# Peptides against a protein of PDB entry 3KDP: the designs that were tried, part 12

Target 1, 230 residues: chain A of PDB entry 3KDP
Amino acid sequence: PFLIFIIANIPLPLGTVTILCIDLGTDMVPAISLAYEQAESDIMKRQPRNPKTDKLVNEQLISMAYGQIGMIQALGGFFTYFVILAENGFLPIHLLGLRVNWDDRWINDVEDSYGQQWTYEQRKIVEFTCHTPFFVTIVVVQWADLVICKTRRNSVFQQGMKNKILIFGLFEETALAAFLSYCPGMGVALRMYPLKPTWWFCAFPYSLLIFVYDEVRKLIIRRRPGGWVE

## One batch from the design tools (peptide; aimed at target 1 C183 P197)

Design b1_p11_8_s3 (made by RFdiffusion4, then SolubleMPNN; from b1_p11_8, 8 letters changed)
Fold by OpenDDE base, seed 2:
Structure b1_p11_8_s3 (fold): chain B 230 residues (1-230), chain A 11 residues (1-11)
Amino acid sequence: as target 1 above (230 residues)
Amino acid sequence: SLLEELLKLFQ
């Protein structure tokens, strides 16, 4: 998010405090939960053919898969950001290069895509309105990520939801997201304005995409053991 | 005000 903010010179899509809340609040407990996930019975029973080469290749493939999932997560967040700004009159193309004027307190006549002028205060309200939905979008997409990461080969339908700690992690991150979104004072303290419940659904297509992607990947691995997709 | 200023330093 921050890199795109710099490169595209768009209004800040996600505040630093919100990023810290993601990293420390929503990622840490799920990561711990995954450490307690039951190992795939097939992974633990299969000795690597070559411990040195097969381990390295597997680590690379895992890293690539996480990287791809992370990109889908980011796309989901940015989608939500652009939708909110578009609904407020700022089309995505108009946001390019707008940051300098957007952040200038002395410019109170920044025009949107339709010629409506926005004061500094009005712009900041819209900006901070994006932070919470972006955060929630990441959390919702992380549900899918956390669930699919239980296994490398087995389908979610085969492995099931047996880990109570993982389930707890899902509830914890969701509860944190709800707290940050709806607790009074979060708008002032964290610049996270309250979220309309409808915005939770903006992430669902991306969560579904992650599920489909991973299930297809796992299906290929099961059908073609030792393929490049492992 | 102080919190807002501090937050601005990190944003």
Scores: peptide ipSAE 0.017, ipTM 0.400, DockQ to the pose 0.034
OpenDDE base, seeds 1, 3, 4, 5: peptide ipSAE 0.017, 0.016, 0.009, 0.010; ipTM 0.404, 0.532, 0.431, 0.542; seeds 1, 3, 5 fail the geometry check

Design b1_p11_8_s4 (made by RFdiffusion4, then SolubleMPNN; from b1_p11_8, 8 letters changed)
Fold by OpenDDE base, seed 3:
Structure b1_p11_8_s4 (fold): chain B 230 residues (1-230), chain A 11 residues (1-11)
Amino acid sequence: as target 1 above (230 residues)
Amino acid sequence: SELEELLELFK
């Protein structure tokens, strides 16, 4: 989010403090939960791995997969961001390069895509209105990410949801998201204004996309063991 | 107010 903010010179989609809350609050427990995931049912059917070759390949492939998932997560967040701004009159194309004027408190006549002028205060309200949905979008997408990370090869349907700690992680991050979104004072403390419940669903297509992507990937791996997708 | 300003730096 911050990189795109700088590169595209768009209004800040997500505050640094909020990002910290994601990293510390929503990611840690799920990450720990994965350590307690049960082994894949077919893991013992595989020959012993060559520690010299198989480790490198595995780490690279995992890194690439997480990179791809991370990109989808970012896209989901930015989609939500752009939708909110568009609903407030700022089309995505108009946001490019707007940051300088957007953040200038002395400019009170920044025009949206429809020629409406926005004061500094109004712009900041809209900006902060984006933070909460962006955050929630990340959390919702992380649901799918967490679920798919349970296994490398087996379908989620085959492995099942046996890890209670993983389930707890899903609830924890959701509860945190709800807390940050609706608790009084979060607008001041984290620049996260209250979120309309409908915005929780904005991320669902992306969560589904990640899930489908991973299931397809795993299906390919199962059908073609040792392929480039593994 | 000071806290708000500080938090603004982390925006």
Scores: peptide ipSAE 0.008, ipTM 0.318, DockQ to the pose 0.037
OpenDDE base, seeds 1, 2, 4, 5: peptide ipSAE 0.000, 0.006, 0.000, 0.000; ipTM 0.303, 0.381, 0.318, 0.311

## One batch from the design tools (peptide; aimed at target 1 F171 P194 P197)

Design b1_p12_1 (made by RFdiffusion4)
Pose (drawn by RFdiffusion4):
Structure b1_p12_1 (pose): chain A 230 residues (1-230), chain P 12 residues (1-12)
Amino acid sequence: as target 1 above (230 residues)
Amino acid sequence: VTYFITIFIVFF
């Protein structure tokens, strides 16, 4: 978001105070939750790890959280900022520029994609209405994430969901977001504004994509353990 | 009411 905010001079989809709601808010519990994960094999049957090679964090990992499942999380994140605005007028393209004027506190008269003129606080209450559900499609995608950052070889149907804590992290993470968006206050405190029903289910095909993609990875590996995918 | 229903749908 902050990257394209510079690229397409677009209205900032995800705000700063909004980010310290991901890892400090919704994300904390779900992550703490993996630490409670049983194994995937006789671990005490493999030679000891080797401090020089095979590190904790490595190429093959960053190539995943950033290069892959990371992107698919954003294509879903933007896609609903693109929906929040067009379902409210600003059909995408008439966005590729607004910021310069948009962020102006005096230019209370700005054309949308119909003619309607918006003030400042009038359109910002939509910009923050844009954060509020980018902040969701992010929590919504993190369902499909918190469930494939569960195992690294086993299909979820080989390992199952016996983690009666990780599941809590879900119910929490999700509901926390709703409360962070409906309580009389979160708006005037966090630029968090209530959402309309149709609004939540945006990232859903995307969460389910993240999900399907990761499952198919693991399968390949298990079919071809020395192959390229692994 | 709509808010509460939405919270419950989203929760479950």

Design b1_p12_1_s1 (made by RFdiffusion4, then SolubleMPNN; from b1_p12_1, 12 letters changed)
Fold by OpenDDE base, seed 5:
Structure b1_p12_1_s1 (fold): chain B 230 residues (1-230), chain A 12 residues (1-12)
Amino acid sequence: as target 1 above (230 residues)
Amino acid sequence: SEKERLLKLLTE
């Protein structure tokens, strides 16, 4: 998110505070919960082929897979950001290079894609309204991410949802997201303004995409052990 | 206020 903000010079899609909330508030409990997950049934039964070469290759492939999931997650956040701004008159193409004027409090006549002028205060309200659903999108996508991280090769349908701590982590993450989104004063304290409840659904296609991606990946691994996807 | 008015329009 930060790289795109710098390169494209768009209004800030995700604030520093929201990043901190993700890192400290939403990711920690789920990550700890994964430590209590049982080992995969297949890992315990498979012997390593070559401990020197296979370890290195596996670590690289896993790193690539997590990188891809992270990119899909970021894409989901940006999608939500662009949709909200478009609904408020700012089409994606118009946002390119707009940051300088957007952040200048002395410019009160920034035009949207339809020629409507926006004051600094109005622009900041819509910007901070975008921060919240970006955060919520990440949380919703993390539901799928946490579920798929339970296993390396087995399908979620094979492993099941037995880890109660992980389930609790999902609810805690969601409750925190709701608190940050709707509690009075969050706009002033965290620059996270309330959002319409319907925006929670904007992330669902991306959660599904991650789930499908991982299931397909795991299916390929099961059918072709030692392949490039492993 | 203008802020409150706009917030209502954006969040309701």
Scores: peptide ipSAE 0.107, ipTM 0.821, DockQ to the pose 0.059
OpenDDE base, seeds 1, 2, 3, 4: peptide ipSAE 0.022, 0.020, 0.000, 0.020; ipTM 0.669, 0.625, 0.249, 0.565; seeds 3, 4 fail the geometry check

Design b1_p12_1_s2 (made by RFdiffusion4, then SolubleMPNN; from b1_p12_1, 12 letters changed)
Fold by OpenDDE base, seed 3:
Structure b1_p12_1_s2 (fold): chain B 230 residues (1-230), chain A 12 residues (1-12)
Amino acid sequence: as target 1 above (230 residues)
Amino acid sequence: DEIKKLLELLAN
């Protein structure tokens, strides 16, 4: 989100505090839970990793984390961001290069796509209105991410959902997201304004996309071992 | 100048 914020010079899509809430709040327990995941059924059929030649974090893992899944997550978040801003009169094309004027507190006549002028305070309200839905979008997408990370090759349907700590993690991150979104004072403390319940569903297509994408990928790996998709 | 503005924005 921050890279696009800089490159496109758009209003800040996700606040720094919200990013910290994701990294330290919603992601920690789920990440730890993966350490307790049961081994895949075929794990003992594989040779042990050679610690001298085989890195724990390989190119395939980096590609999955940042090149594929990370991009889909970003798309989900930005989709929510653009929808909210469009509903408030700022079309995506109009946001390009708008950051400089948007963040200038002395400019109180920034025009939206329809010629309506927005004060600094009004703009910041709209910006902060985007932070919570973006945050929730990331959490919803993280549900799929956590589930797909259970296995390298086996389908989730083959592996099952037996990891109670992982299940707890899913509930924990969801509960935390709800708390941060709806608890009184979060708008002041975290610049996270209350979220309409409908925005929780905005990310569901992206979560489904990630899940389907990974299941298809794993299916290909199982059918064609040693392929470039692995 | 833009970097400074960004840092200020992030600090707030």
Scores: peptide ipSAE 0.018, ipTM 0.438, DockQ to the pose 0.021
OpenDDE base, seeds 1, 2, 4, 5: peptide ipSAE 0.015, 0.010, 0.015, 0.013; ipTM 0.435, 0.284, 0.479, 0.434; seed 4 fails the geometry check

Design b1_p12_1_s3 (made by RFdiffusion4, then SolubleMPNN; from b1_p12_1, 12 letters changed)
Fold by OpenDDE base, seed 2:
Structure b1_p12_1_s3 (fold): chain B 230 residues (1-230), chain A 12 residues (1-12)
Amino acid sequence: as target 1 above (230 residues)
Amino acid sequence: DEVKKLLEKLAL
C-alpha cells in the first residue's frame, strides 16, 4: 500500500497506525497459534530437512508469502479503497498524481472526477474513511491466509480445524478489528473512522480466492511431489 | 454542514 502511495502519488490508502494495528495487533495471536498446529499426516514419510543445504525460509516460501498471497491481500485492500473513493466521486484514474494537491491544506478546491470541489477537511474524512475498510479487508483475507498456513501439503479438509488456539486467534483478531473499527474515539486516536457493516463483505471474494488458490496448489503438490510448486 | 453530511454518508 505505501509503495503504491509513493509511486502513483495517490491519497494514502492505509495509514501507518493501521499497519501497526495489523502487524502488532491482529496478526500476533493468529501467528503464534500456528506453533500449536498438528503435524501433517505424511510428515514422518518425508525426509528430514538438511540444515546445511535446505533453508528454513526458501525462495518458494518467500514467493508464496510476498509474491502471491501478499499481492492478493493488497489487491483486496486496494479494491475496497478504489470503490470507496469512486463512490465519493474520485475515479481510480483521477487519483493518479492527486496526492500533492490532496495533502495540501491550503487547496480547498480539489476537483473530483465529476467537477465537484472538495475542501481539505472533506478530503481527509474520505481518506480516513478508506483506512478502516482497508484494514478490515486485510483481516478478513488473513482468515484465509491463517487457515492455508496450517499445512504445506495436506488439504485443510484433511487436516481439519482441530487447533483450538488457532480458532481462538481467528475470533480474537476479528474482535480486535471490530473494536478498532467501532469503539468511540478511534477516529480521533487512530484516524480509523467507523465503517458500514456491508464493507466487511467486500473482502470475502478475495478470502475465498486465496483459499481456493492454495488448495489447488496443495493438490498439485500431492499429485506431483518434488515439483517447483512445493 | 457538508462535513457532517459526508460523515453521515461514510460512517455507520
Scores: peptide ipSAE 0.009, ipTM 0.432, DockQ to the pose 0.057
OpenDDE base, seeds 1, 3, 4, 5: peptide ipSAE 0.005, 0.006, 0.008, 0.015; ipTM 0.423, 0.412, 0.400, 0.456; seeds 3, 5 fail the geometry check

Design b1_p12_1_s4 (made by RFdiffusion4, then SolubleMPNN; from b1_p12_1, 12 letters changed)
Fold by OpenDDE base, seed 1:
Structure b1_p12_1_s4 (fold): chain B 230 residues (1-230), chain A 12 residues (1-12)
Amino acid sequence: as target 1 above (230 residues)
Amino acid sequence: EEIEKLLKELAE
């Protein structure tokens, strides 16, 4: 998000505070919960990792985490961002290069795609209105991420959802997201303005996409061990 | 009304 913000010079899609809330707030408990996940049924049939040749984090895992899943997450967030701004009169093409004027408090006549002038305060309200849905979108997508991380090879349907700590993590991150989104004063304290509950559903297609994608990936791995998708 | 509320919050 921040790279696109710089490169495209668009209004800030995700604030620093929201990033911290993701990294330290919503991700911690879910990540810890994975330590309590039951071993895959076939784990003892696999050869031990060679610590000298086999990295714990390999290029394939980095590609999966950052290059694939991370990109889908980012796309989900940006989709939400662009939809909100479009609903407020700012079409995606109009946002390109707008940041300089957008962030200038002395310019109070920034025009949207329809010629409506926006004051600095109005623009910042819309910007901060984007931060919360972007954050929530990431949390909703993280549900799928956490679930798919339960296994490397077996389907989630084969593994099941028996890890109570993982389930608790899903509720915790959701509750935290709801708290940060709707608690009075969060707009002032964290620049996270309340969002309509319907915005939670904006991320669902992306969560489903991630889930389906990973299940297909795992299916391919099971059918073709040692493939490039592993 | 929501915009006005948000404007007040931004002004603080």
Scores: peptide ipSAE 0.014, ipTM 0.518, DockQ to the pose 0.041
OpenDDE base, seeds 2, 3, 4, 5: peptide ipSAE 0.000, 0.000, 0.000, 0.000; ipTM 0.318, 0.316, 0.323, 0.332

Design b1_p12_2 (made by RFdiffusion4)
Pose (drawn by RFdiffusion4):
Structure b1_p12_2 (pose): chain A 230 residues (1-230), chain P 12 residues (1-12)
Amino acid sequence: as target 1 above (230 residues)
Amino acid sequence: LVVVIVVLAFLF
């Protein structure tokens, strides 16, 4: 978001104070939760790891959290900023520029994609209404995430969901977001504004994509263990 | 939980 904010001079989809709600808020518990994960094989049957090679974090990993599942989480994140605004007037393209004027506190008269003229606080209360659900499609996609960052070889149907804590992390993570968006206050404190029902289910095809993609990876590997995918 | 959240949204 902050990257395109520079590219397409677009209204900032995800705000800063909004970001310290992911890893400090929704994300904390769900992550702590993996540490409670049983194995995937007789680990005490493999030679010891080797401090030089095979590191904790590596190429093959960052190629995943950043290069892959990372992007698919954003395509879902933007897609609903694109919906929050068009369902409220600003059909996408009439966005490729606004910021310069948009962020102006004096230009209270700005054309949307119909003619309607918006003030400042009038449209910002939509910009923050744009954060509030980017901050969701992010939590929504992190369901499909927290469930494939569960295993690294086994299909979820081979390992199952016996992690009666990780599941809590879900219920928490999600509900926490709702509370962070409906309590009389989170608006005037965090630029968090209540959402309309239709609004939550945006990232859903995307959460389910992230899900399906990861499952198919693991399968390939298990079918071709030395092959390219692994 | 989803139903609760949906119902909550309709209240607002």

Design b1_p12_2_s1 (made by RFdiffusion4, then SolubleMPNN; from b1_p12_2, 9 letters changed)
Fold by OpenDDE base, seed 5:
Structure b1_p12_2_s1 (fold): chain B 230 residues (1-230), chain A 12 residues (1-12)
Amino acid sequence: as target 1 above (230 residues)
Amino acid sequence: LLEEILKKAEEL
């Protein structure tokens, strides 16, 4: 998020507070729940790791976790951000370079893509209205991320959803997201304004994309052991 | 409470 914010000089898509809510709030219980996941059913059929050549964290794992899935997650958030701003009169092309004037409190006549003028207060309302749906988009994508992390090789359909602590984690992060989004005073305290329920569905295509991507990856690994996809 | 929250969300 911050890289695009700096490079494109767009209005802030995700606030610092929302990032802290993700890192400390929604991700904590799900991460702990993975410690209780059962070993894959085929673990005893695999060849043992060579401790001298095989790394626990290799370039493939880093590429998968941070390079591919993280980019899809960021794309989902930015999609939600651009849709909300477009619905409020700011087309994506118009946002490029707009941050300087957007953040200036003394400029009260910033024009949108349709020539409507926006006061500083109005601009900040729409900006903070984007932060909450961006956060919720991340949570919805995290459902897929957590589910795919249950296994390295087996399909989730082969492993099943037997970990009750993981299921509780998914419920907890969703309940926390709803609380932070809709609780009175969160707009003042956290700059998280309430979102329309329809915005929860905006992330579903990206969550599905991550799930399908990982299932296809795991299918390739099962069919071609020792490939670049491991 | 939910109705009040939804009403406020519609105003945004």
Scores: peptide ipSAE 0.012, ipTM 0.397, DockQ to the pose 0.155
OpenDDE base, seeds 1, 2, 3, 4: peptide ipSAE 0.006, 0.007, 0.000, 0.005; ipTM 0.346, 0.424, 0.290, 0.317

Design b1_p12_2_s2 (made by RFdiffusion4, then SolubleMPNN; from b1_p12_2, 8 letters changed)
Fold by OpenDDE base, seed 4:
Structure b1_p12_2_s2 (fold): chain B 230 residues (1-230), chain A 12 residues (1-12)
Amino acid sequence: as target 1 above (230 residues)
Amino acid sequence: LLEEILKLAEEL
């Protein structure tokens, strides 16, 4: 998010506070829950990792985590961001380079894509209105991310949802996301304005995409052991 | 943790 904010000079899609809420609030319990995941049913049938040659974090894992899943996650967040801004009169093409004027407190006549003028206060309300659904989008995508992280090779349908701590983590992060989104005062405290409940569904296609992508990847690995996808 | 996040948010 922040990289695109710098490169494209768009209004800030995700605030620092919301990033902290993701990293410390919503992701921590789910991540810890993975330590309690049951071993894959075929783990003893796989060759052991060679500790001298096989890194725990290899280029392939980095490529998958940051290059594939992380990109789909970012696309989900940005999709929600662009939809909200478009509904408020700011088309995606108009957002390019707008940051400088958007963040200037002395400019109270920033035009949208339809020629409507926006005060600084109005623009910041719209910006902070984007932060909450971006955050919620990340949480909804993280449901898929967490579920796919349960296994390296087996399908989630083969592994099942037996980790009660992981299930608790999914409920906890969702409850926390709802609390941060709808609790009175969060607009002032966290600059997270409440969103329409319909925005929770905006990320669902991306969560489904991540899930399907990883299941297909795992299916390919199972059918073609030793492939470049492994 | 939530209280710390809220405090951090008040300082930002």
Scores: peptide ipSAE 0.013, ipTM 0.458, DockQ to the pose 0.041
OpenDDE base, seeds 1, 2, 3, 5: peptide ipSAE 0.012, 0.008, 0.011, 0.010; ipTM 0.467, 0.416, 0.452, 0.473; seed 2 fails the geometry check

Design b1_p12_2_s3 (made by RFdiffusion4, then SolubleMPNN; from b1_p12_2, 8 letters changed)
Fold by OpenDDE base, seed 4:
Structure b1_p12_2_s3 (fold): chain B 230 residues (1-230), chain A 12 residues (1-12)
Amino acid sequence: as target 1 above (230 residues)
Amino acid sequence: LFKEILELAEKL
């Protein structure tokens, strides 16, 4: 989010507060829950990792985490961001380079794509209205991300949902996301304005995409052991 | 994280 904010000079899509809520709030319990995941049914059929040659974190894992899954998550968040701004009169093309004027408190006549003028206060309300749905979008795609992280090779359908701590983590992060989104005073305290419940569904296609992508990847690995995808 | 906490503290 922040890189695109700098490069494209768009209004801030995800605030620092929301980033902290992701890193410290919604991701912590789910990440810990993975330590309690049941071993894959085929783990004993694999050759043991060579500790001299095989790194715990390799380029493939980094590529998957940041280059593939992380990009899909970011795209999901940005999709929600662009939809909200478009519904408020700001088309995606109009947002390019708008940051400078958007963040200037002395400019109270920033025009949207339809020629409507927006005061600084109105713009900040819209910006903070984007932060909450972006955050919720990340939580919804994290459901898929957490579920796909249960296994390296086996399908989630083969592994099942037996990790009670992981299931608890999914409920906890969702409950926390709902609390942060709808609790009175969160707009003042965290600059997270409440969102319409319909915005929760904006991330579902991306969550499904992550899930399908990883299941297809795992299917390829199972069918072609030792391939470049492994 | 520390930078983010500091930025949060400055904005609050």
Scores: peptide ipSAE 0.008, ipTM 0.432, DockQ to the pose 0.028
OpenDDE base, seeds 1, 2, 3, 5: peptide ipSAE 0.005, 0.006, 0.006, 0.007; ipTM 0.357, 0.371, 0.379, 0.382; seeds 2, 3 fail the geometry check

Design b1_p12_2_s4 (made by RFdiffusion4, then SolubleMPNN; from b1_p12_2, 8 letters changed)
Fold by OpenDDE base, seed 1:
Structure b1_p12_2_s4 (fold): chain B 230 residues (1-230), chain A 12 residues (1-12)
Amino acid sequence: as target 1 above (230 residues)
Amino acid sequence: LFEEILKLAEKL
């Protein structure tokens, strides 16, 4: 998110406080829950990792986590961001290079894609209105990420949802997201303005995409061991 | 603090 903000000079899609709420709030309990996941049914049939040659985190895992899944997450967040701004009169093309004028408090006549002038205060309300749905979008895609992380090779349907701590983590991150989104004063404290409940569903296609993508990946790994997708 | 961080982000 922040790289595109810098490169494209668009209005800030996700605030730093919101990022901290993701990294320290919503992600911690889910991540810890994976330590309590039951071993895959076939794990004892695999050769032990060689600690000298086989890294715990390899280039393939980094590519999967950051290069593939992380990009899908970012796309989901940006999709939500662009939709909200478009609903408020700012088309995606119009946002390119707009940041300098957007963030200037002395410019109160920034035009949208339809020629409507926006004051600094109005622009910041719209910006902060984007931060919360972006955050919620990340939480919703993280549901899929957490679920797909239950296994490396087996389908989630084979593993099942027996980890009660993981289930609790999903509820916790969702409850925290709801709290941060709707609790009075969050707009002042965290610049997280309340979102319409419909925005929770904006991320669902991306969450489903992540889930399906990983299930297909795992299916390919099961059918073709040692493939480049492993 | 948030506004200051935003201002810092603007300088980047």
Scores: peptide ipSAE 0.008, ipTM 0.344, DockQ to the pose 0.024
OpenDDE base, seeds 2, 3, 4, 5: peptide ipSAE 0.006, 0.008, 0.005, 0.006; ipTM 0.344, 0.369, 0.365, 0.338; seeds 2, 4 fail the geometry check

Design b1_p12_3 (made by RFdiffusion4)
Pose (drawn by RFdiffusion4):
Structure b1_p12_3 (pose): chain A 230 residues (1-230), chain P 12 residues (1-12)
Amino acid sequence: as target 1 above (230 residues)
Amino acid sequence: VSQIFTAFFFVF
């Protein structure tokens, strides 16, 4: 978001104070939760790891959290900023520029895609209404995430969901977001504004994509263990 | 009200 905010001079989809709600808020518990994960094989049957090679964090990993499942999380994140604004007027393209004027606190008269003129606090209450659900489609995608960052070889149907804590992290993570968006306050404190029902289910095809993609990866590997995918 | 029931539906 902050990247395109520079590219397409677009209204900032995800705000800063909004970000310290991901890893400090919703994300904390769900992550703590993996540490409670049983194995995937007789670990005490493999030679000991080797401090020089096979590191904790590596190429093959960053190529995943950043190069892959990371992007698919954003395509879902933007897609609903694109919906929050068009369902409220600003049909995408009439966005490729606004910021310069948009962020102006004096230009209370700005054309949307119909003619309607918006003040400042009038449109910002929509910009923050844009954060509030980017901050969701992010929590929504993190369901499909917290469930494939669960195993690294086994299909979820081979390992199942016996992690009666990780599941809590879900219910928490999700509900926390709703509370962070409906309590009389989170708006005037965090630029968090209540959402309309249709609004939550945006990232859903995307969550489910992240989900399906990861499952198919593991399968390949298990079918071709020395092959390219692994 | 719809918003609360959607939140609950969403959570579950």

Design b1_p12_3_s1 (made by RFdiffusion4, then SolubleMPNN; from b1_p12_3, 11 letters changed)
Fold by OpenDDE base, seed 1:
Structure b1_p12_3_s1 (fold): chain B 230 residues (1-230), chain A 12 residues (1-12)
Amino acid sequence: as target 1 above (230 residues)
Amino acid sequence: DEILEAIKKFIE
């Protein structure tokens, strides 16, 4: 998100505080929960990895996590961001290069795509309104990310959802997202303005996409061991 | 506009 912010020179889609809330608030408990996941049913049938040649985190895993899943996650966030701004009169094309004027508090006549002038305060309200749903989008996508990380090869349907700590993690991150989104004062304290409940569903297609993608990937791995998708 | 109004009402 921050790279696109710099390159496209668009209004900030996700604030620093929000990023910290993701990294430190929503990600930690779910990540820890994976340490308590039950072993895959076939894990003992696999050959032990060679510590010298087989890294725990390999290039394929990095490519999947950051290059594929991470990109889908980012796309989900940006989709939400662009939809909200479009609903407020700022079409995606109009946002390109707008940041300089957007962030200038002395410019109070920034025009949207329809010629409506926006004061600095109004613009910042819209910007901070985007931060919350972007954050929520990330959390919703993280549900899928966490679930798919339960196994490397077995389907989630085969592994099941028996890890109570993982389930607790999902509730915790959701509760935190709700708290940050709807608690009074969060707009002032964290620049996270309240979100319409309907925006929670905006991320669901992307969450589902990630889930389906990974299930298909795992299916391919099971059918074709040693493939490039592993 | 509806979002902005909702936010304003929430902040008040």
Scores: peptide ipSAE 0.012, ipTM 0.423, DockQ to the pose 0.059
OpenDDE base, seeds 2, 3, 4, 5: peptide ipSAE 0.000, 0.006, 0.007, 0.008; ipTM 0.268, 0.384, 0.373, 0.384

